# Designs tried in a protein design run: peptides against a protein of PDB entry 9GMZ. Part 316

Target 1, 343 residues: chain A of PDB entry 9GMZ
Amino acid sequence: TGFPLELLTRPATERLAYFENYTVAHPRLKEVYEILMRTIAEPAGASFIFVYGASGVGKTTLRLRVEQKLTELALPKLESDRARVPVVGIEAIAPESRYFNWKEYYTRALITLEEPLIDHKFDYGVRGISRDNFGKINVESKVVAPALRRALENALIHRHPDVFFVDEAQHFGKVASGYKLQDQLDCLKSLANMTGILHCLLGTYELLTFRNLSGQLSRRSVDIHFRRYCADSPEDVQAFKSVLLTFQQHLPLAETPNLVDHWEYFYERTLGCIGTLKDWLKRVLSDALDREATTITLKDLQKRALSVAQCQKMFKEIQEGERQLSETEADVQNLRSALGLGA

## One batch from the design tools (peptide; made by RFdiffusion4, then SolubleMPNN)

Design b2_p29_8_s4 (from b2_p29_8, 12 letters changed)
Fold by OpenDDE base, seed 2:
Structure b2_p29_8_s4 (fold): chain B 343 residues (1-343), chain A 29 residues (1-29)
Amino acid sequence: as target 1 above (343 residues)
Amino acid sequence: SAEERALLEHQLQRKEEALERERRYRERL
């Protein structure tokens, strides 16, 4: 299945938007999606889900697909329960200081929970939180973080989402000390416990530091590793080539570019991360459409590729994360052996 | 501690379940 051929007669903006909105249902995305959807439906007493993987592996795409699906599944119930929000998703902001900005976090979460289209207005019980004429939340500067937390707790209880997503959640780890990291985790744990809302933290392998520091979170969490494709696996190479073939078919160009024959170059510059691949192809497609080009060339690809130095840095970060997971496996195996449970 | 053991055991079980899910998924592809 390729792109609709009628797109070739459409404006460049519409052609680009088609590709931007197109999602390849690749094996790793489908696997993690199915695990995540199942875990949200049946959390089995879990309060947290950790989804970790390389930058550009496709975590935001995963989140978006789950949010869409949870919304679709909730539609029949939302007609009767107009107070309910099926899902809430925010992106954690990197702290400008050595401290995480909880006030900003709570404010963003409240703003996201209170979509203007929600007919049923909630009273936050907090002075200085109001809605504007457009139904957007306004938080007065005088409102302190503890009050915003209470407002968020009340809003989460009242709106009762199936899950609370926090993307780029490694930003919680960007604090000056392990103690502050623990305090942040305890804060998140308290929020999840007080609201009864399942929290899903998506992020890089830096999320593994949270797993190691909080034994208590670990007992009430589910871990999902969103793996990249590895060139040492024939199956992963075949899956990566299949993704290239699919993208090749869905680039709205007059002449289908041969991406598959360049799979090694695509792998070298994406490290098997499909999000990185899509973003690269989007940049190259934009350039091609701006030139009214009939196809994409290797030179067009090279012009928008990540540098070798960028790839080396990203690869080092991936290897460190994969190493930590492997060490955790070895430690587990060593523990099992020491317990007499066998390997 | 006994609490650390119970944590590690629970982490182990979840990892084994995840690996088994991954295996079953690969077998279906």
Scores: peptide ipSAE 0.000, ipTM 0.222, DockQ to the pose 0.438; fails the geometry check
Fold by OpenDDE base, seed 1:
Structure b2_p29_8_s4 (fold): chain B 343 residues (1-343), chain A 29 residues (1-29)
Amino acid sequence: as target 1 above (343 residues)
Amino acid sequence: SAEERALLEHQLQRKEEALERERRYRERL
């Protein structure tokens, strides 16, 4: 089934919003979703989950679907436990400075955890944290990072989410030295241990640096690789074509565009990343709606495509990440063989 | 949930059926 045909009579804003809110179910997203949901339900003493993969593979879409599901599953319990928040999700911001801003991180986490609609207001015991007339948390500039940390620890304990998501978590790694990266990991580990809350870090292959720096985190972490679709796999090519077919049926245009005939061009400019594909089609749809166009042409696609130079840069970053994972798998196998643990 | 898994599976199956219809259409041209 395609888009609702009544959308063709609706404003361009409603047509665009339909496509923005539409999620294509694809094999890799389903697989990672099932693994992540199972790991959150049964963490087996893990304090961290690492979800890593290419930029634009669909990690934010995965997070939002898991957040939705955890909320739905918690609804019957939330009627009896009105203090509970089922899930909390934030995006890590790239620091403008060489230092990760923990004060900003704690502030954003606290604001996100303390939704205005929560009936049970918590007093953090911290001067300069207040609620406005709309119930939104306000943090005064005078509040120091250690006080915000204690407020967040108390809020996480009281609200007891099943998981704390941090999207774009590779931004923790932008600290200019390996020593500072270890301090960041020890800080995150301490927060997880003090609260008893499972942390899920989603990010690029730069998250592998976090995994490798702490043998202690490795013992208390679960790793999930969100793979892109590869052109050397017939099954992956078929899955990618199936995604294109679904998107062409869900573009709210009078004439259905033939995206599948251009699958190689879509693959070349997305590297098999479905998030990159959706963002590209969203830009092209917006341009088509602004022109009151009946369909999307190859020329419209070309105007909003990533450049070959951008794709080459992104592909090198992907290949380096995939190589590091393959080497780590080989090193584990070599270690097992050297220990006399048969394959 | 089993229902979301079923919805995802049903969406996947509808895609496979649509792709197979499109393949059969191309083979007739």
Scores: peptide ipSAE 0.000, ipTM 0.223, DockQ to the pose 0.022
Fold by OpenDDE base, seed 5:
Structure b2_p29_8_s4 (fold): chain B 343 residues (1-343), chain A 29 residues (1-29)
Amino acid sequence: as target 1 above (343 residues)
Amino acid sequence: SAEERALLEHQLQRKEEALERERRYRERL
């Protein structure tokens, strides 16, 4: 089934919004979604979930689909427990300063947890945290990070989400020396332990540094690798072509563009990352709609493609992450062999 | 150390559980 044909008579903004909101249910996304949903339902004493993979693999799409599903599943219970929030999702922002701003993190988490639509006014017991006339949380500049932490701990306990998501979580690592990264992980661990709330960190392969630094987190964490599609796998190539075919059918244009015949060029410029592919097609669709074009051409694709230099940089970062994971697999096999456990 | 072994064994178990989840998922597709 393609896009609704009625979209061809709709404004460019509505046509673009349809494609933006459209999610291809590709094999790797389904796999990671099922693992993540199962892990949230049955954390087995885990306090953390790490979801790592290439930039543009689709981690944000995964988060949003899980948030939607957890919200849908909670709706019947929210009628009886009006204080409950089923899920909280934030995006970590790269700090402008060389230091992670815990105050900003706690403030953003608190604002996201306490959306204005929540009828139950929670008193945080902290002077300088108030709601404005619109129900928006205002945090005075005088409020210190330890007070904001206590406010967030109390809010998380009271709202009791099934999971707390932090997207782009590699930004915790960019600012810290190894010691400061450990301190940051110990702060997150303490927040998860004090609240009893499961934390899910989504990010690039830079999150693998978190796995190596905290031996105590490794015992209380679940790791989920969101893999890209690889051109050396016939099954992965077929899955990638099937995604192109699906996007081809869901571009709200008068003439269906032939994307599948250009699969090698799409693979070259996305490295098998479906999020990168979707973002590329979104830019090309926007340009086509602005020109009132009936279809998209190879020239339109080329105009919005990532440069070869960008792809080469991204590919090196992916190869390093995949190598570290492969070495960890070899180390595990070597340890098993050394323990007299069969391979 | 005994702690490093216990850490590696736990990382191993988590990785095996992840691989087994991946395998069971591929078998259900």
Scores: peptide ipSAE 0.020, ipTM 0.431, DockQ to the pose 0.381
Fold by OpenDDE base, seed 4:
Formats: sequence, structure tokens, C-alpha cells
Structure b2_p29_8_s4 (fold): chain B 343 residues (1-343), chain A 29 residues (1-29)
Amino acid sequence: as target 1 above (343 residues)
Amino acid sequence: SAEERALLEHQLQRKEEALERERRYRERL
């Protein structure tokens, strides 16, 4: 089914918002979604889930869809348990300073954990954390990071989410010279252990450096690789074309654009990353709506495409991540062979 | 209180909006 035809009579803002909120179901997203949902339901003693993949592969979309699903599944229970929050999701911000801002992280986590404010009577056990008349959390400037951590630990225990999502989690790796990335991981590990809350870190292949640094995290982590579509796989090419077909049907324009015939150009400028594709199409749709255009042309696509230089940079980062994973898989096979277990 | 009711209504609305966004996702899976 395409977009609702009634959107053609609606304001450009509503048409754009429709496409922004639209999510294409595609094989890799579905696969990772099913694995992630199963792992959240049955963590089997895991304290961490790592979801890694290329920038723009769709990790944020995955997170938002899992957050939606967990929220819905919890709704019948939330009628009786008014204190519970089913899921928490934050995006890690790249520090402006050479140091990761734990104070900001804990503050944002607390604010997000209180959305929606189910129980207004919860005491964080920390002075200078309050709720306004609208229930919004206010953190006074005097509250220090160790106090915010304790408040977050108490809030996570009390609200008991099924999972705590941290998107763009590679930003924990932006540590000043002399601070160990290990210390950041040990801090997160301690938070997960103290609260009993499963943490899911979503990020780029830079998360592999985090995974490899802690042999203790590896014992308590589940790894999920969110792969891009590869042009050397006929099945992946067909899946990518099917995504283009779906997007062209869901662009709220009077004339359906032919995206599928340009699949190679779309692949060249997205590297098989569906999030990158969606963001490109959003920019092009916005331009088309601003011009009151009936359709999207190849020229409109070209105006908003990533540059070849940007694609080359992104592709190098992808290749390095895929290489590291392939080496890890080979090391596991070599270890199995060396143990006499067979490959 | 009237304020507690308004807050509960706003929470219900946000939950309903989350549900509706999810229904729209399920219809697409």
C-alpha cells in the first residue's frame, strides 16, 4: 500500500512529517529487530547488548521500533504498576570537551526515564532533583555527577525498564588522553550490575573497540551486527531494490517517482545503508514540496546526494569495521579448530 | 487533584500516541 492519497491535499509540513515517520520494513531491520526483541525478553544473564553497524544503517530506527514495541507490550501491566517505565532510550552526545560528560549523561537519562511520568511521588534520594508542576525533572546545578548516578540507579531500580538504550554509544570512546576507555565501560558495567537493568548500546563499528577491551563485558554481552546491504549479494541487491520500491510508493507526491531504475546510483551514494537512503529522500522530498513539484527527478536526487568524497570516507570506515568482524569470526573458527571442536 | 488528572491524561495521550505509532509500524511489517 502507498501513502494515503488525502495527503496530497494537506500542507507540505504534514506530507513531510508522514515520510519522516514512515519506516520501511526490510530484511536486515526485521532480522535485527527479532534478535534484539528475543534477547531483551530472554537476556540469559547478559547485562549488555551491543548493536553495531555502519553509520546510517538504521540503528536509531531499530531502537525507536523496539521502544515502541516494548511500550505497547507493557501497557496492560502499566495500568497496575504505575511506577514502571517499560523502556528508556537516550542518545549519547559527543563531548565538546575531551572528557565524557557523565553529569549530562545521568541528567538526560533521568529526564528520559521520567517521560512519561507515571509515578510523581518517586523520591530519587538526592537533594536538588525535583519535578515541576508538569512533572518534568529539574536538576539543580549543585547536583554532582556521583549524586546523579545514585539518583539514576534508584530510578532505574524503581522504574525497572526491560532495557536501557544508549544510541550513538561510540561517543563513550571519545575520552581524553590518559583516561582509559575501560574506565567508561567499567562505569556502565557497574550501573548495569547495580540496577539489574539490561543495557543496549547502539553505535558504529567503533563499538567493537569497546567490546574487545573488556573480556569481562564479552562474558555478559550479546552482540548483534546490523549489516548493510552488499552489492555482491544478489539477495541483498534485491532487498535494496525492494526498499526503493517501497519508498517511491510512500513519497507523498502526485506522481510516483521511479527510484528503482536508479538503484545503482542510490547504492553508490548510500553504501547499502537504508537510514542514509531515507535521509537523502527526506531532503529531496522537502525540496520538492517547497517547489510544489508533482514528482522527484534524477536531478533533484543529484542535488541532495552525498558527495563521492563523503561516500569514500564512510566506505573506508565500513570496510575497517567489516574487516575487524571477519577477523573475529576467523579467530573463533581457528579457536574451535584448535580445540578440536571443528569449524 | 485536577493537576494529577491533567498529568494522567497527558501520560495517557503520550502512551496512546506511542501505541498508534506502533500500530502503524505493525501494519507495515
Scores: peptide ipSAE 0.000, ipTM 0.221, DockQ to the pose 0.015; fails the geometry check

## One batch from the design tools (peptide; made by RFdiffusion4, then SolubleMPNN)

Design b2_p30_1_s1 (from b2_p30_1, 15 letters changed)
Fold by OpenDDE base, seed 2:
Formats: structure tokens, sequence, C-alpha cells
Structure b2_p30_1_s1 (fold): chain B 343 residues (1-343), chain A 30 residues (1-30)
């Protein structure tokens, strides 16, 4: 079934909002969602989940859908436990310096944990943390990172989320190489251990650098690779075409555009990343609605496509990440062979 | 196999939309 036909008589804002809120259950998203939900439910002593994949593959969509599901599952319990927060999700900020801004990280996490509507105002025991008239947390500039860490540890223990999400987690790795990167991981590991809260880091293939730094982290982490669709796989091409077919049925336009016939062009300009595809179609839909157009044309698509240069850059970053994973697989195979374990 | 449309993510999950779950949670906290 396509979009509700009644949307054709509704304002452009409602038509756009429908498409924005629409999510295709494409195979890779479904697979990663199921693995992630299972891992959150049964972490088996893991302290970390790493979800890595190409920029625009749909990691943020995955996070939001998991947050939604965890919230839904927690609702019956939240009636009796008003102190509980079912899930916490933050986005890591790119450091302006060679050092990760832990003060900002802790502040943002505390703000997210203290939604204005939380009845149980937690006392953090930290001077310079206050609440406004709306219950929103305010952190004074004088509050130092160690105090904010203690406040966050206490808040996470008290609120007891099923998982703490950090999106764009590759930003932890944008610090100076070597020991500093290990120190960041040890800091996160300490936070997870002290709170007993499972951490899920979502990011680009730059997260693989964290995986390789500590053989001890690998024992306490679950890795989830959110793959793009590959044009060299007939199954992946079929899945990508199915996504296009689904999106064309859910664009609230009077005439259904034929996106599937242009699948190669869509693939060329998205690299098989469904988030990139959705964002592109959203821009094109917005333009079409502004013109009161009945459909979307190839020219409309071309106007909002990523440039070839942008796609080439993104593809190079993807290839480097996929290469690092393949090298790791080869290293495992070499290790198995060296151990006398068959291939 | 013939090309078929995929289900919406929300249709595969009996999940309330993200906004509705958040709103319900917010309403429980109010």
Amino acid sequence: as target 1 above (343 residues)
Amino acid sequence: APLQPLPSFLSSDKSVDYLSATERWAALQA
C-alpha cells in the first residue's frame, strides 16, 4: 500500500512530514535492528556495542527506531518507576581541538537524561548544576569535567537506561593518535563499568580504529557492521530496487514517479546508502511540493543529487573502511591457519 | 522473483511512532 491518498489534499508541510517520518524496512536495516535489539536485551557481559558503516547508510534512523522500541517496551514499567529513563541517545561533537571535549559530552548527556518532564528531579550533588523553571538542567561554566562525570555516573545509575547511545562516535577518534585514543576508550570503558550501563557507539568506519586498539575491548564489545548495498551483489541490487519501488509509492504526489527505472543513477549518487537516498528524495519532494508539481522528473533528481566529486570522496572513505574489515577477516584466517585450525 | 515493495518499518513493528512513544513517555512524566 502506498501513502494515504488524503495527503494529496493536505498542505505541503504535512505531505513532507509524512515522507520524513516514513521508514522503509529494508533488509540491512531490519537485520541490524534485530541484532542490536537482541544484543541490548542480552548483552552477555558486553559493555559496548559498536555499530559502524558508511555515512548515510541509516545509523541515525536505526538509533531512533531502537530508541522508540525501547521506550515502548519500557512504558508499562515507567508507570511504577518514574525515575527510569528507558534509553539515552546523544550525538558526539567533533572536537575543535586535538582533545575531545569531555565537559561538553557530560553536559549534553546530563541534559538528555533530565528531560523537563521527569517528575523525579535527581540531585546530582554537584555545585553549579541547577534547573530552570522548566526543569531543564543548567551547568555553570565553573563546573569541571570530573564533577560532571560523577554527576553523569550518578544519573545513569539512578535512571538506569537499557542502553546509552552515542551517535557520530568516530569523533572520539579525531583526537591525536596513539595513547590519547586509548585514554578516550578507557574513559568510556570506565563510565560503562562504573554505571553498569551498556554503551552503543554508532559511527563511520573510523570506529574500527577503536576496535583495533585493545584486544581487551574486543572481549567486552559486540560489533555490528551496517553494510551498504553493493552493486556487485544481485541480491543487494534487488533490495535497493525494492527500496526505490517502496519510496516511489510513498512519495505523496498525484502521479507516482518511476524511480526504479533510474536505479543505476540512484545507486551512483548514493553508493547504496539508503539514508543518503532518503535525504535526496526529501529534498526533491520539497522542491516538487513548492512548485505544486504532480510528479518528480529526472531533472528534478539531478538538481538535488550529490556531485560526482562528493560521491567519489564518500566512496573512497567507504572503500578504506571495507578494506580494513577485509584485512581483519584475512588476519583471522591467517591466525586460524597458524593455530592449525582449518580455513 | 518479481520486484516487490518493502513494508514500512512501523508496520513490521507494532511500535507506536517515535513521536507517540516519546509523547506517551513525556505524559507519564508530567
Scores: peptide ipSAE 0.274, ipTM 0.627, DockQ to the pose 0.245; fails the geometry check
Fold by OpenDDE base, seed 4:
Formats: C-alpha cells, sequence, structure tokens
Structure b2_p30_1_s1 (fold): chain B 343 residues (1-343), chain A 30 residues (1-30)
C-alpha cells in the first residue's frame, strides 16, 4: 500500500500536499496518542498534561491528530450544543523580550476560540474586543492583559473545550528570572482552575524545568514522555526502519526511492526524531518535484540534510533531557525502595 | 520479523479531513 498512483499525473502542489498531510502511525506516536486521548477523556482530577520530548519528535503532529479526533468525536454533540468548542490549540511564541507577552497569548487564544461561524457572538464583557465582518476577533491595542485574561476565562467556560493545547510551551520558561517563571505557572494554574479546562502543554525537554518548578502541579498533572527512537534498541531501530519503508512508499514519485538502505544516515541526521525525518523528506520531495524528477537520490538527501553541527547541538539537548528524566525515575525508585515498596 | 510498512494515522479513523470537520463544525455553528 502506497500513495495513490493518480497523484503522478497531478500538479506538484497536490503531490507535496499529499505527503505533508500523510502521517505514519509509528509506535511512539501511537503510544503517546493513546495515552493523551485517554487522559483527555478521563483526566481524573488532573488540570495539566505535560507532553515533552526532543525537538522534531512529532509533538505538533500529535497535537493536530488529537485535535482532529476530538473535533470528530464532538461533532454529534455540536449539533445540540452550538456554543461548544471541542478543542483549542495554540502555539506559544518565543518572547522577543525577557518577558512573556501574556497579552499576545490571551489574544491568540481568544482568536483561536472564536471560529468565524460561531453565530452566537459571545459578549466577552470587555470593551475593545470585537468581530470583523468575517467573524474574526479583533482586540484593540488598548485592551490590557487582565481584561483579556477574563475574556479568555469566560470564553473557555462558555465554550467548554475538552482540552486547551499549548504547543512549544518551553517558551514560557524563556524568561530571565525564576520568579517570573513561577508567576507564569501560577497564571496557567489559575486559568485552568478558574475555567475547569484541562491544559496540555507540549514542548521540548526544556519544559521539564518548567514542570519541576511547579511542585503544586505535580499532584494535578499527567506527564507524557514522547521518546525518540534510540539506536541502542533493536526494537527502536526496527521501528525507525519501518518508518523509512513507509515514507518511501508514500513519496509520490514515479520510482520508489530506497530510503531503508540509508537508515543509518537518516538516523544520524534525525537522531531518531520522525518529525525531523518527515520535514527532511518534504524538502527533498519539493526539490524533486521542482525538477520533475522520477525519484530521489542520496545526493538529493544530502543537499537538504541538517548539518553535523546542528545534529550535535540537538543531540546534546536531547541527552540532557533524557538524563534529567532518568534521574527523576531513579529518585522515584529510591523513594519506593525506601518506603519498602517494590520497584 | 520482516520489515513491514506502518499504517497511516489517517486510515484508522474515518478520514474526516480536519478541514472538513472544522468546516462541518463551522457550518453547524452557523
Amino acid sequence: as target 1 above (343 residues)
Amino acid sequence: APLQPLPSFLSSDKSVDYLSATERWAALQA
């Protein structure tokens, strides 16, 4: 089973779009998807979910697939409850300054909550929030962050999403002082508590620093580690090769490229991160389509590969994150042992 | 075991295109 052969007669844009929209149900993605979906369905008093893993592991893909599924599951209920929004997903922006821009965060969240077709204009009770002729929320520059927060709280309460996603959530941690990080955690905690809406923060291993500062969230949070594939695990290597095999069958090219034979090179330049792999293949596919090429070659791959220096940097960040998790696991095991509980 | 291709994430559920689900949801909100 591969791509629809009809794509070979379609424009390059459609061929590229097919591959962009194609998602391999690889073992780690399936695992974290199932855990995340279960946790959203049955949060058991959790207010937060933390999904952490390497950059390029596929966290955004996970989010989008969960958002899709939650929307699909909500459709029958949306016929009767037209006020409901099933899911909200935003990406946290890296602060340009030493300060996180909460005003922008709240504005983006409000804009995302307001799908243009929600006919029932929720009055946010805040002057300077309006809808344009297309139903898009416009927030006037004069609206202050506390007012936007109240508007968001009211909107979340009214729309009752099953979850609020924040992608790239490590950007909350990029503040110059530990006090500001705690204040940010307290803000998020307060938002979750006031709205009763489950928050899911997705991010890199830098999110662990943010998570660890929130001792109070520990009791009300679920942690999901989105692991990369590790070359020291034969099972992980086999899974990674299976992903390559799958992608080679789903590249809409006249001749199926042999990606599997180059698995070590793919691993070297992706560190076992499937998102990084997909993005790489997407760039190579785009180049191939622009040349009207029948296949992709190792030279085509090499042209679009991440540099060794980039891979070394990413690997160092991954190793530090994996180390921190291993230490935490060891601490839990030590605590259990000290309590006379089995490992 | 022989190397096997993995299933598509889209193939397991009725491919309500996220766009089509959003459009349908959006149309239900209208």
Scores: peptide ipSAE 0.291, ipTM 0.643, DockQ to the pose 0.230
Fold by OpenDDE base, seed 5:
Structure b2_p30_1_s1 (fold): chain B 343 residues (1-343), chain A 30 residues (1-30)
Amino acid sequence: as target 1 above (343 residues)
Amino acid sequence: APLQPLPSFLSSDKSVDYLSATERWAALQA
C-alpha cells in the first residue's frame, strides 16, 4: 500500500528513481489507456489516432504504459517473428527553425526502430546508413530526407509495429503557414498509408488544428481527449484527492506528508493535471532527499510550485482547447437534433 | 465514501514494468 520501506536506507538516487517510475492508475489515465488500447487493437480502417490534452496531463506516461503493454502482449509472437518490433515511440522535436526537420524526424524514427539488441538486422538499401560496434544506427550527414523516408518506410513494413507513436506532435504544427502544415500532414498520411502502420500522435490542444485543417484526416482518424480533473466536478475533485493520497504514500520519506489537506493549493498550481503534479512532487522530493529531510512541508512545496503567471498561461491554453471541443460537441448535438435523433 | 488510495498502474493492469518488458523483448531478440 506504500513505497518499499527498505528504500529509506537506500541512496537518494534510488529513492528518487522509485518515485519517478511510480505511476498512479488514476481514472482518466485508465480510461484513456483502455480506449487507446482498444483502438490500436481494432483501428477499424483508421490510419491515425490523435490523443490531445493539456500540457502535463500525462500523455507521455500514457504512451509509455501502452508501449509496455504492447511489448508484453507481443512477446509470445516475437519468439517466432524475430524481425518484428511491437511498438515504436518517438518524441517530436520543436523545430529550431520555422520548418519541421524531417531529416531529423526520420533519423530518430530509424534509430528507434533499430534496437541494437535486435538480432535480425535490416538492410535499409540506403548508402550512408550504418551501424556502430554496438549495433546503433548512424546516419551520415549526406543522406537526404527522401532517402531516409524510404528507409523508414521499408523499416516500418519489415518491423510491422502495431502502432507508431509520436509524442509532442503539436510541434508538427509549428510552421509559418497552414499550407506547410497540410503538406506535413499529407506526408504523415502517405507514410501511414504506404506502410499500413497505424500512427498515434500525442500532443497538446494544438493538435486540434491538424483535425481542422484536414477534413480527410477526420475520416481516417480517431480522437481521444485526455481530460484534466475539473474542480467543479465533485467526482473529479475526489479523484484528484485520491491521487494526492496515493502519492503521499509513495514518497520514500520517513514521515508521510499530508498532501491531501493542501489539495486546493495542489489544484491551483497543477490545474488538475497529474503529470504536472508528479513533476512538482519529484522536484520537491529531490530537494528533500538532498537535505536528508524526513518529510515534505508546505514551504518545500511553495519553493518548487509553478508561478501564478505560469498557471494562468497554461489555464488560458486549456480553456481555449476545451472551448474548441465543447463547440464541436455542441455542433454534433445540433446536427443530431436537426436530423431528429434527439440531443 | 471515504477517500481511498489508488492502485499503481502496474498493479491494476497486472503488467510488468516498462524496463522489464523492454529487457525481456531485448533478450528474445539477442
Scores: peptide ipSAE 0.273, ipTM 0.693, DockQ to the pose 0.241; fails the geometry check
Fold by OpenDDE base, seed 1:
Structure b2_p30_1_s1 (fold): chain B 343 residues (1-343), chain A 30 residues (1-30)
Amino acid sequence: as target 1 above (343 residues)
Amino acid sequence: APLQPLPSFLSSDKSVDYLSATERWAALQA
């Protein structure tokens, strides 16, 4: 079934919002979602989950759908436990300096964790943390990072979320190399251990650097690879075409565009990343609605496509990440063989 | 096999909309 036909008589804003809110249950998203949900339910002593994959593969969509499901599943318990927050999710900001801004991280985490509408307000035990007249947390400029950390530790213990999400977590690694990156990991590890809260870091293949820095993290972490669709796999090509067919039916336009016939062009400009595909189609749909167009043309697609140079850069970054992962898998096999464990 | 459309995520998972879940959670805290 396609989009609700009633949308054709609705304002452009409602038609665009329908498509923005629409999520395809494509095979890779469903697989990673099921693994992530199971791992959150049964962490088996893990303190960290790493979800890594290409930029634009759909990691933010995955996070939002898991947050939604965890909230839904917690609702019956939240009737009796009014202090609990089921899930917390933040996006890591790229630091403006060569140093990770822990003060900003803790402040944003506190703001996200302490919903203004929660009646059971928490006392942080830290001077300079207050709520405004709207119940929103305000942190005075004089509050130092160690005090904000203590406030966050206490808040996480009190609210006891099932998981703490950090999206774009590769930003922890971009500013730190060697010992500085180790110190950041040790800081996060300490936070997870002190609170007993499972942390899920979502990011690009740059998160693989965190795996290599601490043999202790590898023992307390679960890794989830969110793969793109590959053109060399007939199954992946079929899945990608099925996604195009689905989006084609869910674009709220008077005439259904034929996206499937252009699948190679869509693949060339998305590299098999469904998030990149959806963002592209959203831009094209917005332009079409602004013109009161009946359909989307190839010219409309070309106008909003990523440049060949952008795609080439993104593809090199993906290939390097996939190569590093493949080499690590080969090293594990070589180690097993050397230990006399059968391949 | 013929190319078939995929289900929506919500229809496949039987989950409520994200906004609906957060609104219900907020209403329990009010």
Scores: peptide ipSAE 0.265, ipTM 0.703, DockQ to the pose 0.233; fails the geometry check

